# Designs tried in a protein design run: peptides against a protein of PDB entry 4A54. Part 20

Target 1, 94 residues: chain A of PDB entry 4A54
Amino acid sequence: MSVADFYGSNVEVLLNNDSKARGVITNFDSSNSILQLRLANDSTKSIVTKDIKDLRILPKNEIMPKNGTKSPSTNSTKLKSAETYSSKNKWSMD

## One batch from the design tools (peptide; aimed at target 1 F6 F28 D54 L55)

Design b2_p19_4_s3 (made by RFdiffusion4, then SolubleMPNN; from b2_p19_4, 7 letters changed)
Fold by OpenDDE base, seed 4:
Structure b2_p19_4_s3 (fold): chain B 94 residues (1-94), chain A 19 residues (1-19)
Amino acid sequence: as target 1 above (94 residues)
Amino acid sequence: DKKLEELTEQLKKAIEEEL
């Protein structure tokens, strides 16, 4: 099972400094160990996993950011590969 | 809710496995 299976889940994260963050899981960067949450104000918070003391998945009825995150339906959302268009800036010096 | 607890543990495990 991957973290991507939980995208759209509402979570509460307890940090090592005893602060809390609540939001919807939008991304996980395994290379950098970063969990990204969309907060209630539609901002994004990046959390380094080493700073996480604990986490829990919240019930659907708790204060979710208004963007209707449907329950993780097992529907295989085709991860559209963001084609990183590497703009080769061919600097043509005339 | 036992289901939410189970899902939470699965998420924690998924994080650990991908680190």
Scores: peptide ipSAE 0.657, ipTM 0.925, DockQ to the pose 0.651
OpenDDE base, seeds 1, 2, 3, 5: peptide ipSAE 0.655, 0.638, 0.643, 0.634; ipTM 0.924, 0.925, 0.925, 0.925; seeds 2, 5 fail the geometry check

Design b2_p19_4_s4 (made by RFdiffusion4, then SolubleMPNN; from b2_p19_4, 7 letters changed)
Fold by OpenDDE base, seed 4:
Structure b2_p19_4_s4 (fold): chain B 94 residues (1-94), chain A 19 residues (1-19)
Amino acid sequence: as target 1 above (94 residues)
Amino acid sequence: DEELEKLTKELKEAIKKEL
């Protein structure tokens, strides 16, 4: 099982500084060890995994961002391949 | 909720494996 299988899950993250973050898992960067959450205000928070003290998956009925996908039920929902829009910044120097 | 506890455990293990 991969972290990607949990994309769309609502989680509470307890950080080492005892602060908490709640949001929907949108991405995991294994190379940089970064977990990305979409927060209730639709902003994105990047969390370095080393700063995570604990985490838990929240029930579906708890406050989710409006655009949160349903927490993956154990059934094989087809992970629609998130088209990574690589914005090629074509810097046209005129 | 036993299911959420299981899923949480699986997520934690997935993170550890991919780091």
Scores: peptide ipSAE 0.659, ipTM 0.930, DockQ to the pose 0.629
OpenDDE base, seeds 1, 2, 3, 5: peptide ipSAE 0.650, 0.653, 0.635, 0.659; ipTM 0.929, 0.929, 0.929, 0.930; seeds 2, 3 fail the geometry check

Design b2_p19_5 (made by RFdiffusion4)
Pose (drawn by RFdiffusion4):
Structure b2_p19_5 (pose): chain A 94 residues (1-94), chain P 19 residues (1-19)
Amino acid sequence: as target 1 above (94 residues)
Amino acid sequence: EEVEEELEEKLNESKEELE
């Protein structure tokens, strides 16, 4: 597979200077081999791949926090509130 | 071209380790 398939992938990269950086890939140019990473902190960073010493793909979600649950639903409620409240599950023992 | 091929290999290996 080519890198185009891995565009938008969140991975971690160690550079030649033993520093580590991770972000979601946005682009790669073949002629110059230049990679743009869009990090989840609303920042963009352009880094030329020639400075990569090594590369690895990070786990999906739960990257920083460590948990042992399946987490089948995100259960997120950031912004946009309504007049209804829900706890645990809407239906129980059904 | 060589740097691109090396990157492709590393990406494919990293994906396989995750599977």

Design b2_p19_5_s2 (made by RFdiffusion4, then SolubleMPNN; from b2_p19_5, 6 letters changed)
Fold by OpenDDE base, seed 5:
Structure b2_p19_5_s2 (fold): chain B 94 residues (1-94), chain A 19 residues (1-19)
Amino acid sequence: as target 1 above (94 residues)
Amino acid sequence: SELIEWLEEKLNESLKELE
């Protein structure tokens, strides 16, 4: 299969400097031999193929540490619509 | 290129290891 057939696959890349990157293959630049990974934090990392020592596809069940982007609990402060208590001025007509 | 061929080989080998 071609590299493009692996788009959407989750991979672990071992670099020549012994650093590791994990992410989903989003693109491959064949002209420059650059592999693009989407990381767990939704950032994109570009890796030159010559800098790759080894690569493996991760099984679908491997829990990528979802960086729990704590969805900021938008405390939707429900602006309680100030019920304008219309003070019924009971004008006592004397 | 040799680099593309190498990358494809690694991906295909890794896929086989998952089967």
Scores: peptide ipSAE 0.666, ipTM 0.925, DockQ to the pose 0.688
OpenDDE base, seeds 1, 2, 3, 4: peptide ipSAE 0.639, 0.659, 0.666, 0.658; ipTM 0.924, 0.923, 0.925, 0.925

Design b2_p19_5_s3 (made by RFdiffusion4, then SolubleMPNN; from b2_p19_5, 8 letters changed)
Fold by OpenDDE base, seed 5:
Formats: sequence, C-alpha cells, structure tokens
Structure b2_p19_5_s3 (fold): chain B 94 residues (1-94), chain A 19 residues (1-19)
Amino acid sequence: as target 1 above (94 residues)
Amino acid sequence: SELIKKLEEKLNKSLEELK
C-alpha cells in the first residue's frame, strides 16, 4: 500500500530523537518526504520522514483521549434586561 | 525515493501487526 492509502489512520510515530507524536495522517508531501499529522488538539505536525525511527498504527478501538470538547462554557451573558425604570416623575402640581 | 519506500514498509508492517 502507498502512504496515501493510510490517510485517516491514527498513528504513533517514534522519532530518531526518541520523542513521540500521535495523530491522524492527513497528508504526505512526496517531494519533500514530509508526513503531516493532525494532533488531538487539532493542530498539525509536520514530520520529515528521515526523522522517523518507527511507526505503529493504532487500533480504532483505542479510545483516543477524547479531547474533552470543553463544552463552550456558554458564558450566559445574562443580558441584564435593561429594566427601563420608567421613573414616573409625578409632577405634583401645587 | 528510498525514504518513501521505508515509510511505506513501516506502515505496511504496522498494518499487518494490527491484523
């Protein structure tokens, strides 16, 4: 299979510096031999192929830590209903 | 390129290990 056949696969990449990256393969630049991963935080990491020591495909059932979609804290901007205090100026006529 | 071939080999090996 070609690299393109693995687009959408979740992988763990071990780099030559012993660092690891996990993400979904989104693209491969064949001209520059650069593998692109989408990380859990939705950022993109570009990895030069020559720097890859090892790679494994993660099974779909491995619960990628659901980036807890922080429910957008609906800052309930309490629209303070402008209580139009109609101050009825009682003009007391004398 | 040789680098691409090596990457493909690693991917294919990993796929076989997953089966």
Scores: peptide ipSAE 0.655, ipTM 0.924, DockQ to the pose 0.652
OpenDDE base, seeds 1, 2, 3, 4: peptide ipSAE 0.638, 0.646, 0.654, 0.654; ipTM 0.922, 0.922, 0.923, 0.923

Design b2_p19_5_s4 (made by RFdiffusion4, then SolubleMPNN; from b2_p19_5, 9 letters changed)
Fold by OpenDDE base, seed 5:
Structure b2_p19_5_s4 (fold): chain B 94 residues (1-94), chain A 19 residues (1-19)
Amino acid sequence: as target 1 above (94 residues)
Amino acid sequence: SELIKKLEEKLNKSLEEQK
């Protein structure tokens, strides 16, 4: 099983300095030994694996902070209905 | 890599603990 098998998983990382990070695994750089997490605020955090004391996968039911799915602002392009201005040419017969 | 192995071990352990 490779680290790539866990891409998209929600994890909690405990670092050697006793700080914690929670996020989704987005990438792992094997050459530099860097784990990349996407955080709840959509920022990215890079963690050197040597600094990881512990890691757990969060259960799917654990309320990950709702990635605010920015509802695609449906730019309702108001199709301006071409008001066919029927120019009634009132031909005034003089 | 030893670091990859350690990470995989931690991930696998976490998965097993959740079963």
Scores: peptide ipSAE 0.118, ipTM 0.680, DockQ to the pose 0.569
OpenDDE base, seeds 1, 2, 3, 4: peptide ipSAE 0.117, 0.122, 0.116, 0.117; ipTM 0.690, 0.688, 0.691, 0.688; seeds 1, 2 fail the geometry check

Design b2_p19_6 (made by RFdiffusion4)
Pose (drawn by RFdiffusion4):
Structure b2_p19_6 (pose): chain A 94 residues (1-94), chain P 19 residues (1-19)
Amino acid sequence: as target 1 above (94 residues)
Amino acid sequence: SETEELVKEIEEKLNESFE
């Protein structure tokens, strides 16, 4: 597979200077081999791939926090509130 | 070219990490 398939992928990269950086890939130019990473902190960073010493793909979600649950639903409620409240599950023992 | 080799090395590393 080419890198186009891995565009938008969140990975971690160690550079030649033993520093580590991770972000979601946005682009890669073949002529110059230049990679733009859009990090989840609403920041953009352009880094030329020639300075890459090594690459690795990070686990999906739970990257920083460590848990042992399946987490089948995100159960997120940021912004947009309604007049209804729900706890644990809507239906139980059904 | 050197740039084509670098692209191939990057692709290999990404494919290995994906598998």

Design b2_p19_6_s1 (made by RFdiffusion4, then SolubleMPNN; from b2_p19_6, 9 letters changed)
Fold by OpenDDE base, seed 2:
Structure b2_p19_6_s1 (fold): chain B 94 residues (1-94), chain A 19 residues (1-19)
Amino acid sequence: as target 1 above (94 residues)
Amino acid sequence: SEMDKHIEELEKKLNESYE
């Protein structure tokens, strides 16, 4: 598979300097060999491929700290049921 | 190219980690 097939995968990247980065693969620049990760703080980290010592895909069940994406409060738009008041047409029989 | 080699190595690591 190509790198693009792994977009959306959560990965741990070990760099040549022994630092680690964890994030979701969001993009890959093949022209510059740059892998982009979205980190837990929603920032983007760009990693040059040559600086990658090792990489592993993290299992989906590993609790990414849910950034509390506030569940979109379903603003229950109370559809005010317009009570169609049946206006009694008083047919005035003259 | 040297760049192509690095891309291939990245793809290899991703595929090996997926299996």
Scores: peptide ipSAE 0.604, ipTM 0.900, DockQ to the pose 0.722
OpenDDE base, seeds 1, 3, 4, 5: peptide ipSAE 0.602, 0.603, 0.594, 0.604; ipTM 0.898, 0.900, 0.898, 0.900

Design b2_p19_6_s2 (made by RFdiffusion4, then SolubleMPNN; from b2_p19_6, 10 letters changed)
Fold by OpenDDE base, seed 5:
Structure b2_p19_6_s2 (fold): chain B 94 residues (1-94), chain A 19 residues (1-19)
Amino acid sequence: as target 1 above (94 residues)
Amino acid sequence: SEMDEHIKKLEEKLNKEAA
């Protein structure tokens, strides 16, 4: 199978410098030999293939620590529609 | 090319893990 067949796979990559990266394979640039991973924080890491020492495919059930982006609580600004119905009943008593 | 060899090596690693 080609690298493209593994798009969507969650992998752990060991680099030649002994650092590790975990993410989902999102793209592969064959012209430049660059593997792109989407990380848990939704950022993208580009890895040159020649820098890869080893890799493993993680099981689907392994919950990558979802950095729970706290959805900014949309403070629903309660638009106080101040309907000031100023009914000035000017009772002109003639 | 050297690049092609690296790509092949990556594919080999992926295929090995998938087996």
Scores: peptide ipSAE 0.621, ipTM 0.908, DockQ to the pose 0.672
OpenDDE base, seeds 1, 2, 3, 4: peptide ipSAE 0.610, 0.596, 0.616, 0.600; ipTM 0.906, 0.905, 0.908, 0.905; seed 4 fails the geometry check

Design b2_p19_6_s3 (made by RFdiffusion4, then SolubleMPNN; from b2_p19_6, 7 letters changed)
Fold by OpenDDE base, seed 3:
Structure b2_p19_6_s3 (fold): chain B 94 residues (1-94), chain A 19 residues (1-19)
Amino acid sequence: as target 1 above (94 residues)
Amino acid sequence: SEMDELIKKLEEKLNKSAE
């Protein structure tokens, strides 16, 4: 099991200075020992692992503030209004 | 719990990588 197995997980990180950060794990740089989190405001925070006092994985059912799910841009396919060709019923009066 | 084990594994991996 690697740290990459936790990508996309919501976590709470307690730092050595007693500050807390909550976010989604987006990346881990093993060479530099840096954990990257995406925060609720869509910003990214890089945390050096030596500064981490404790880390917990948040349950999926916790209503994390909805990162604005990019509403699937419903490409409103402009339904080109099919020009209803009014078939001129030519009333042939014989 | 399974969750506790996952947390432990994550912490272990993060700590070992810092070393």
Scores: peptide ipSAE 0.159, ipTM 0.723, DockQ to the pose 0.075
OpenDDE base, seeds 1, 2, 4, 5: peptide ipSAE 0.152, 0.155, 0.158, 0.156; ipTM 0.715, 0.732, 0.718, 0.717; seeds 1, 2, 4, 5 fail the geometry check

Design b2_p19_6_s4 (made by RFdiffusion4, then SolubleMPNN; from b2_p19_6, 8 letters changed)
Fold by OpenDDE base, seed 5:
Structure b2_p19_6_s4 (fold): chain B 94 residues (1-94), chain A 19 residues (1-19)
Amino acid sequence: as target 1 above (94 residues)
Amino acid sequence: SEMDEHIKKLEEKLNKSYE
């Protein structure tokens, strides 16, 4: 199979500097030999193929740690509309 | 080319990992 057949696969890449990257294969630039991975934080990492020491495809059931982007609970502080208490000025008509 | 060899090596690693 070609590299393109693995688009959408989740992979762990070991680089020659012993660093690791995990992500989904999104693209491959054959002209420049650059593999693109979408990381768990939705960023893209470009890896030069010559820098790849080893690679493994991760099983589909491997719970990628969902970087729980804690959606910042926008505490929508419901600005309680300050009930303008209309002070009924009871004008005592003398 | 050297580039073609690197691509082939990547494909080999992917195929081996898929098996």
Scores: peptide ipSAE 0.615, ipTM 0.906, DockQ to the pose 0.642
OpenDDE base, seeds 1, 2, 3, 4: peptide ipSAE 0.603, 0.614, 0.614, 0.608; ipTM 0.903, 0.905, 0.905, 0.904

Design b2_p19_7 (made by RFdiffusion4)
Pose (drawn by RFdiffusion4):
Structure b2_p19_7 (pose): chain A 94 residues (1-94), chain P 19 residues (1-19)
Amino acid sequence: as target 1 above (94 residues)
Amino acid sequence: EEEEREEETEELKEALEKE
């Protein structure tokens, strides 16, 4: 597969200077081999790939926090509130 | 899942070396 399939992929990269950086890929130019990474902190960073010493893809979600649960649902409620409250599950023993 | 991610990482490194 080409890199176009890995565009938008969140990976970590170690540079020639033994520094590490990870972000979600946005672009790669073939002529110059230049990679733009859009990090989850609402920042954009353009880095030329020639400075890459090595590359690795990070696990999906739970990257920083460590847990041992399946987490089938995100159960997130950031912004947008309604007049209804839900705890654990809507239906139990059904 | 870990083996699949390692294979994808190798494929990505090979694609970068070819381009």

Design b2_p19_7_s1 (made by RFdiffusion4, then SolubleMPNN; from b2_p19_7 with E7R E8L E10K E17K)
Fold by OpenDDE base, seed 5:
Structure b2_p19_7_s1 (fold): chain B 94 residues (1-94), chain A 19 residues (1-19)
Amino acid sequence: as target 1 above (94 residues)
Amino acid sequence: EEEERERLTKELKEALKKE
């Protein structure tokens, strides 16, 4: 298998300096031994493979926290339930 | 799924060492 077979995989990379990076594999430069990750902020991080201490593929369900999309605060407009007071017309049958 | 992910992780590590 080539590294290209893993493009689009979400990975956690542990670096030799004990820092971690998480991102989607977008490219690999074999000539320079550089792994490229797209991060949650849509930036690209280049990692030299020699600096990698360990890595793991993340489950697909581990949604990379997209930092910036403020989920539109659905202002829960408290739809004041217009209590339609159905005025029960008292049909006075006489 | 976890075993497959572990297998794939190993394969990726091997690919990174060969290239």
Scores: peptide ipSAE 0.669, ipTM 0.926, DockQ to the pose 0.717
OpenDDE base, seeds 1, 2, 3, 4: peptide ipSAE 0.639, 0.663, 0.667, 0.669; ipTM 0.925, 0.925, 0.926, 0.926; seed 1 fails the geometry check

Design b2_p19_7_s2 (made by RFdiffusion4, then SolubleMPNN; from b2_p19_7 with E7K E8K E10K)
Fold by OpenDDE base, seed 4:
Structure b2_p19_7_s2 (fold): chain B 94 residues (1-94), chain A 19 residues (1-19)
Amino acid sequence: as target 1 above (94 residues)
Amino acid sequence: EEEEREKKTKELKEALEKE
């Protein structure tokens, strides 16, 4: 099993300083041993694995960080293609 | 369900230790 198999899991992390963090696992950097959590406020917290005293997977019904599915409001700014009406200056020579 | 969650927690801990 890899840490990647747990992406999207909601976890509580107990740190060595006795502080707690809760969030969804979004990434793991194996080279630097850094676990990334998305918190309830949609911010990202990076945790060095060596600073983890304990962790647990939370049940799905616990306060999932609002994955605010920020639907990327693709503000499809319809760039109205300004049809450059090439005004053919019909120079009517009268 | 809780037993499965505990099992997955253990598996995650083992994965974090191996990587």
Scores: peptide ipSAE 0.669, ipTM 0.926, DockQ to the pose 0.665
OpenDDE base, seeds 1, 2, 3, 5: peptide ipSAE 0.647, 0.659, 0.660, 0.669; ipTM 0.925, 0.925, 0.926, 0.926; seed 1 fails the geometry check

Design b2_p19_7_s3 (made by RFdiffusion4, then SolubleMPNN; from b2_p19_7, 5 letters changed)
Fold by OpenDDE base, seed 5:
Structure b2_p19_7_s3 (fold): chain B 94 residues (1-94), chain A 19 residues (1-19)
Amino acid sequence: as target 1 above (94 residues)
Amino acid sequence: EEEKREKLTKELKEALKKE
């Protein structure tokens, strides 16, 4: 299994300095051993794997607080069921 | 689900060490 198999996973990373970072894995540079995370503010953080003390995959329901993404208000356009006004065809049989 | 996440976490840690 490669790191690429985990792209899109939300992770919490504990660094050697006891700081924490949370983000979605977007890339991994194997040549330089750099893990890239997209943070809640849409910025990218590059982490050298040597600086990682521990990490965990977060549950999908732990939505990173996307501060600013206005969830497009799905205007549930209440499809007002167009009352099919059955136009009574008054078939006036004269 | 938690056990699955723990397994996946372990696999990710192993992947990061092998590359």
Scores: peptide ipSAE 0.655, ipTM 0.922, DockQ to the pose 0.764
OpenDDE base, seeds 1, 2, 3, 4: peptide ipSAE 0.655, 0.650, 0.654, 0.633; ipTM 0.922, 0.921, 0.922, 0.921; seed 2 fails the geometry check

Design b2_p19_7_s4 (made by RFdiffusion4, then SolubleMPNN; from b2_p19_7 with E6K E7K E8L E14K)
Fold by OpenDDE base, seed 5:
Structure b2_p19_7_s4 (fold): chain B 94 residues (1-94), chain A 19 residues (1-19)
Amino acid sequence: as target 1 above (94 residues)
Amino acid sequence: EEEERKKLTEELKKALEKE
């Protein structure tokens, strides 16, 4: 499993300085060991993995940064099953 | 659900250590 499998997850990170950061994982730079979080204010915070003391994945119902992304109202267009009106082909046999 | 979240957290920690 890679860090990329967790993109979009909301996490709380405890740093070695006892400060906390909360955000959505947006990217990971493996070459530099940098985890990127999108914060509630839509800013990006870069965290060096060596500075992480602990972390946890938050439940989806906890304060996700207000992604001002209008959840596209998936208009669940109830595909009203187009009742295939069986056009009774009245085959008028003349 | 909480146990699954704990398991996923541990997998994320392992992923961060391996890369």
Scores: peptide ipSAE 0.659, ipTM 0.923, DockQ to the pose 0.813
OpenDDE base, seeds 1, 2, 3, 4: peptide ipSAE 0.642, 0.654, 0.659, 0.636; ipTM 0.923, 0.923, 0.924, 0.923; seed 4 fails the geometry check

Design b2_p19_8 (made by RFdiffusion4)
Pose (drawn by RFdiffusion4):
Structure b2_p19_8 (pose): chain A 94 residues (1-94), chain P 19 residues (1-19)
Amino acid sequence: as target 1 above (94 residues)
Amino acid sequence: SLEEETEELKKAIEEELEE
């Protein structure tokens, strides 16, 4: 597979200077081999791939926090509130 | 797997650098 399939992928990269960086890939130019990474902190960063010493894809979600649960639902409620409240599950023992 | 995907991605970048 080519890199186009891995565009938008969140991976971690170690550079020639033993520094580490991870971000979500946005682009890669063939002629110059230049990679743009859009990090989840609303920042963009352009890095030429020639400075990559090594590359690795990070686990999906739970990257920083460590847990042992399946987490089938995100259960997120950031912004947008309504007049209804829900706890644990809407239906139980059904 | 995650290791197989990482190896495929490394190989794809190395091919572009060699071109």

Design b2_p19_8_s1 (made by RFdiffusion4, then SolubleMPNN; from b2_p19_8 with E5K E16I E18K E19K)
Fold by OpenDDE base, seed 3:
Structure b2_p19_8_s1 (fold): chain B 94 residues (1-94), chain A 19 residues (1-19)
Amino acid sequence: as target 1 above (94 residues)
Amino acid sequence: SLEEKTEELKKAIEEILKK
């Protein structure tokens, strides 16, 4: 079987850098070993096959998760705002 | 099955890389 037999398949690709891509296989460049995916936003992503760590075919009806850009979890270090304890000056009127 | 198809796709890719 050839990669072309899988055109139109929805796939999840895990890359060697641990990033993930999900899309429909639209093309494969055998000369350069490049897999092309159509993403949920209708853009095309080219993946060098040697960079693929793992892949799986997904069910057709699986709503392609919008490429939620995993915004780098900016560990917003909750800067504990130093609660300025306003020292209530208890004016003891003696 | 999807799993079987996945393995077939993997094999197809691997065959190209060996060439």
Scores: peptide ipSAE 0.621, ipTM 0.904, DockQ to the pose 0.561
OpenDDE base, seeds 1, 2, 4, 5: peptide ipSAE 0.600, 0.609, 0.591, 0.621; ipTM 0.901, 0.901, 0.901, 0.904; seed 2 fails the geometry check

Design b2_p19_8_s2 (made by RFdiffusion4, then SolubleMPNN; from b2_p19_8, 8 letters changed)
Fold by OpenDDE base, seed 5:
Structure b2_p19_8_s2 (fold): chain B 94 residues (1-94), chain A 19 residues (1-19)
Amino acid sequence: as target 1 above (94 residues)
Amino acid sequence: SLEELTKKLQEAIKKELEK
């Protein structure tokens, strides 16, 4: 299995300096020993593998679909305004 | 499990670094 099989996985990386980084694996450069992560702010962080103390895969945060607040379908019940047909009583004046 | 996948990823990194 290659690292490329894990592209798109969300990971937490613990570095040797005890700092943490979280992001999606976008690339691995084996020649330079660099793991690239896309961070939450859409920036890219390059991490030298020798600086990694620990790494774990995180569950895909199911982007819980924002519960689209079902905009209450205002059933605009068209209140049929009862057009009161004013029956024009034609007063036939005889 | 995520733990198993993590282990596989770690091993994949190690193997590619040895090439």
Scores: peptide ipSAE 0.696, ipTM 0.933, DockQ to the pose 0.553
OpenDDE base, seeds 1, 2, 3, 4: peptide ipSAE 0.666, 0.669, 0.691, 0.668; ipTM 0.931, 0.931, 0.933, 0.930

Design b2_p19_8_s3 (made by RFdiffusion4, then SolubleMPNN; from b2_p19_8, 5 letters changed)
Fold by OpenDDE base, seed 5:
Structure b2_p19_8_s3 (fold): chain B 94 residues (1-94), chain A 19 residues (1-19)
Amino acid sequence: as target 1 above (94 residues)
Amino acid sequence: SLEELTEQLKKAIQEILEK
């Protein structure tokens, strides 16, 4: 199996300096042993494989917390339209 | 499993480093 078989996988990489990187594997330079990750900000990070202490593949469906836009529940307060009772003035013509 | 796939990826990387 080649590294190319894992293109599109989301991974967490732990480096020898104890820093971490998370991203999608987009490329691997076999000549220079460089792993390329696309990060959350759409930038690309190149990682020299000799600097990798550990790595793991993450599940695809990590529910990124969708910032639940609270749809404002428009409480339609039914404004009771005051029905103006028109008093029928009965003009009694005597 | 994801663990098995992880190990396969690690092996694939290691094989290149050893060449």
Scores: peptide ipSAE 0.610, ipTM 0.902, DockQ to the pose 0.614
OpenDDE base, seeds 1, 2, 3, 4: peptide ipSAE 0.588, 0.575, 0.600, 0.582; ipTM 0.900, 0.900, 0.900, 0.900

Design b2_p19_8_s4 (made by RFdiffusion4, then SolubleMPNN; from b2_p19_8, 5 letters changed)
Fold by OpenDDE base, seed 5:
Structure b2_p19_8_s4 (fold): chain B 94 residues (1-94), chain A 19 residues (1-19)
Amino acid sequence: as target 1 above (94 residues)
Amino acid sequence: SLEEKTKELKKAIEEILKK
């Protein structure tokens, strides 16, 4: 089995410096032994495999924490202003 | 399982590092 068989997998990588990276495997450079991950911000991180202390494959449904800028859904509740129909009582003076 | 897949991925990486 080759690393290419795991392209598209979401992984968590623990590096020798105890830093962590999470991303989707997009490529592997066999000549230089470099694993490429697409991160949540759509940037690409290159990791030298010799620097990997540990890794694990994550379930597909594990939403990479998009720093979801909660776009405030302005629920513009259009308050229907009750137009008070002023019934003009036409007083016909006979 | 994800654990088994992880093991296979690790093995694949290790095989490249040995070459």
Scores: peptide ipSAE 0.618, ipTM 0.904, DockQ to the pose 0.606
OpenDDE base, seeds 1, 2, 3, 4: peptide ipSAE 0.599, 0.604, 0.617, 0.616; ipTM 0.902, 0.902, 0.904, 0.903

## One batch from the design tools (peptide; aimed at target 1 F6 F28 D54)

Design b2_p20_1 (made by RFdiffusion4)
Pose (drawn by RFdiffusion4):
Structure b2_p20_1 (pose): chain A 94 residues (1-94), chain P 20 residues (1-20)
Amino acid sequence: as target 1 above (94 residues)
Amino acid sequence: SLEEQTEELKKAIEEELEES
């Protein structure tokens, strides 16, 4: 597979200077081999791939926090509130 | 697997650097 399939992928990269950086890939140019990473902190960073010493793809979600649950639902409620409240599950023992 | 996908990505970047 080519890198186009891995565009938008969140991975971690160690550079030649033993520094580490991780972000979601946005682009890669073949002629110059230049990679743009869009990090989840609303920042963009352009880094030429020639400075990559090594590369690895990070686990999906739970990257920083460590848990042992399946987490089948995100259960997120950021912004947009309604007049209804829900706890644990809507239906129980059904 | 995640390890296979990491190896495939590394090989794709190395091939494109060699072509350049």

Design b2_p20_1_s1 (made by RFdiffusion4, then SolubleMPNN; from b2_p20_1, 7 letters changed)
Fold by OpenDDE base, seed 3:
Structure b2_p20_1_s1 (fold): chain B 94 residues (1-94), chain A 20 residues (1-20)
Amino acid sequence: as target 1 above (94 residues)
Amino acid sequence: SLEELTEKLRKALEEELKKQ
């Protein structure tokens, strides 16, 4: 059985540094032994296999905690559209 | 079971590491 057989599986990965990642397996780079996970925010995390301490496949119905990664508040800098003040030059004829 | 599938995934990853 290959890693590719598990594409689409939801997994929790515990890394050697005790950090955790949760996501769907989307790809595996066999040349570099890199596991790619799609996270809840639709970003991709690449994990080197040798850095994995433990992992588990999660049930399909497990609500991935929306890590409220604060969507970077795109401060929509309201580019104030330069209101072209049409200065009506009132030509006063004398 | 999920545990069995997890073990299969773990083994698959371990085999990939042995190839490098």
Scores: peptide ipSAE 0.669, ipTM 0.924, DockQ to the pose 0.571
OpenDDE base, seeds 1, 2, 4, 5: peptide ipSAE 0.636, 0.624, 0.658, 0.625; ipTM 0.922, 0.922, 0.923, 0.923; seed 2 fails the geometry check

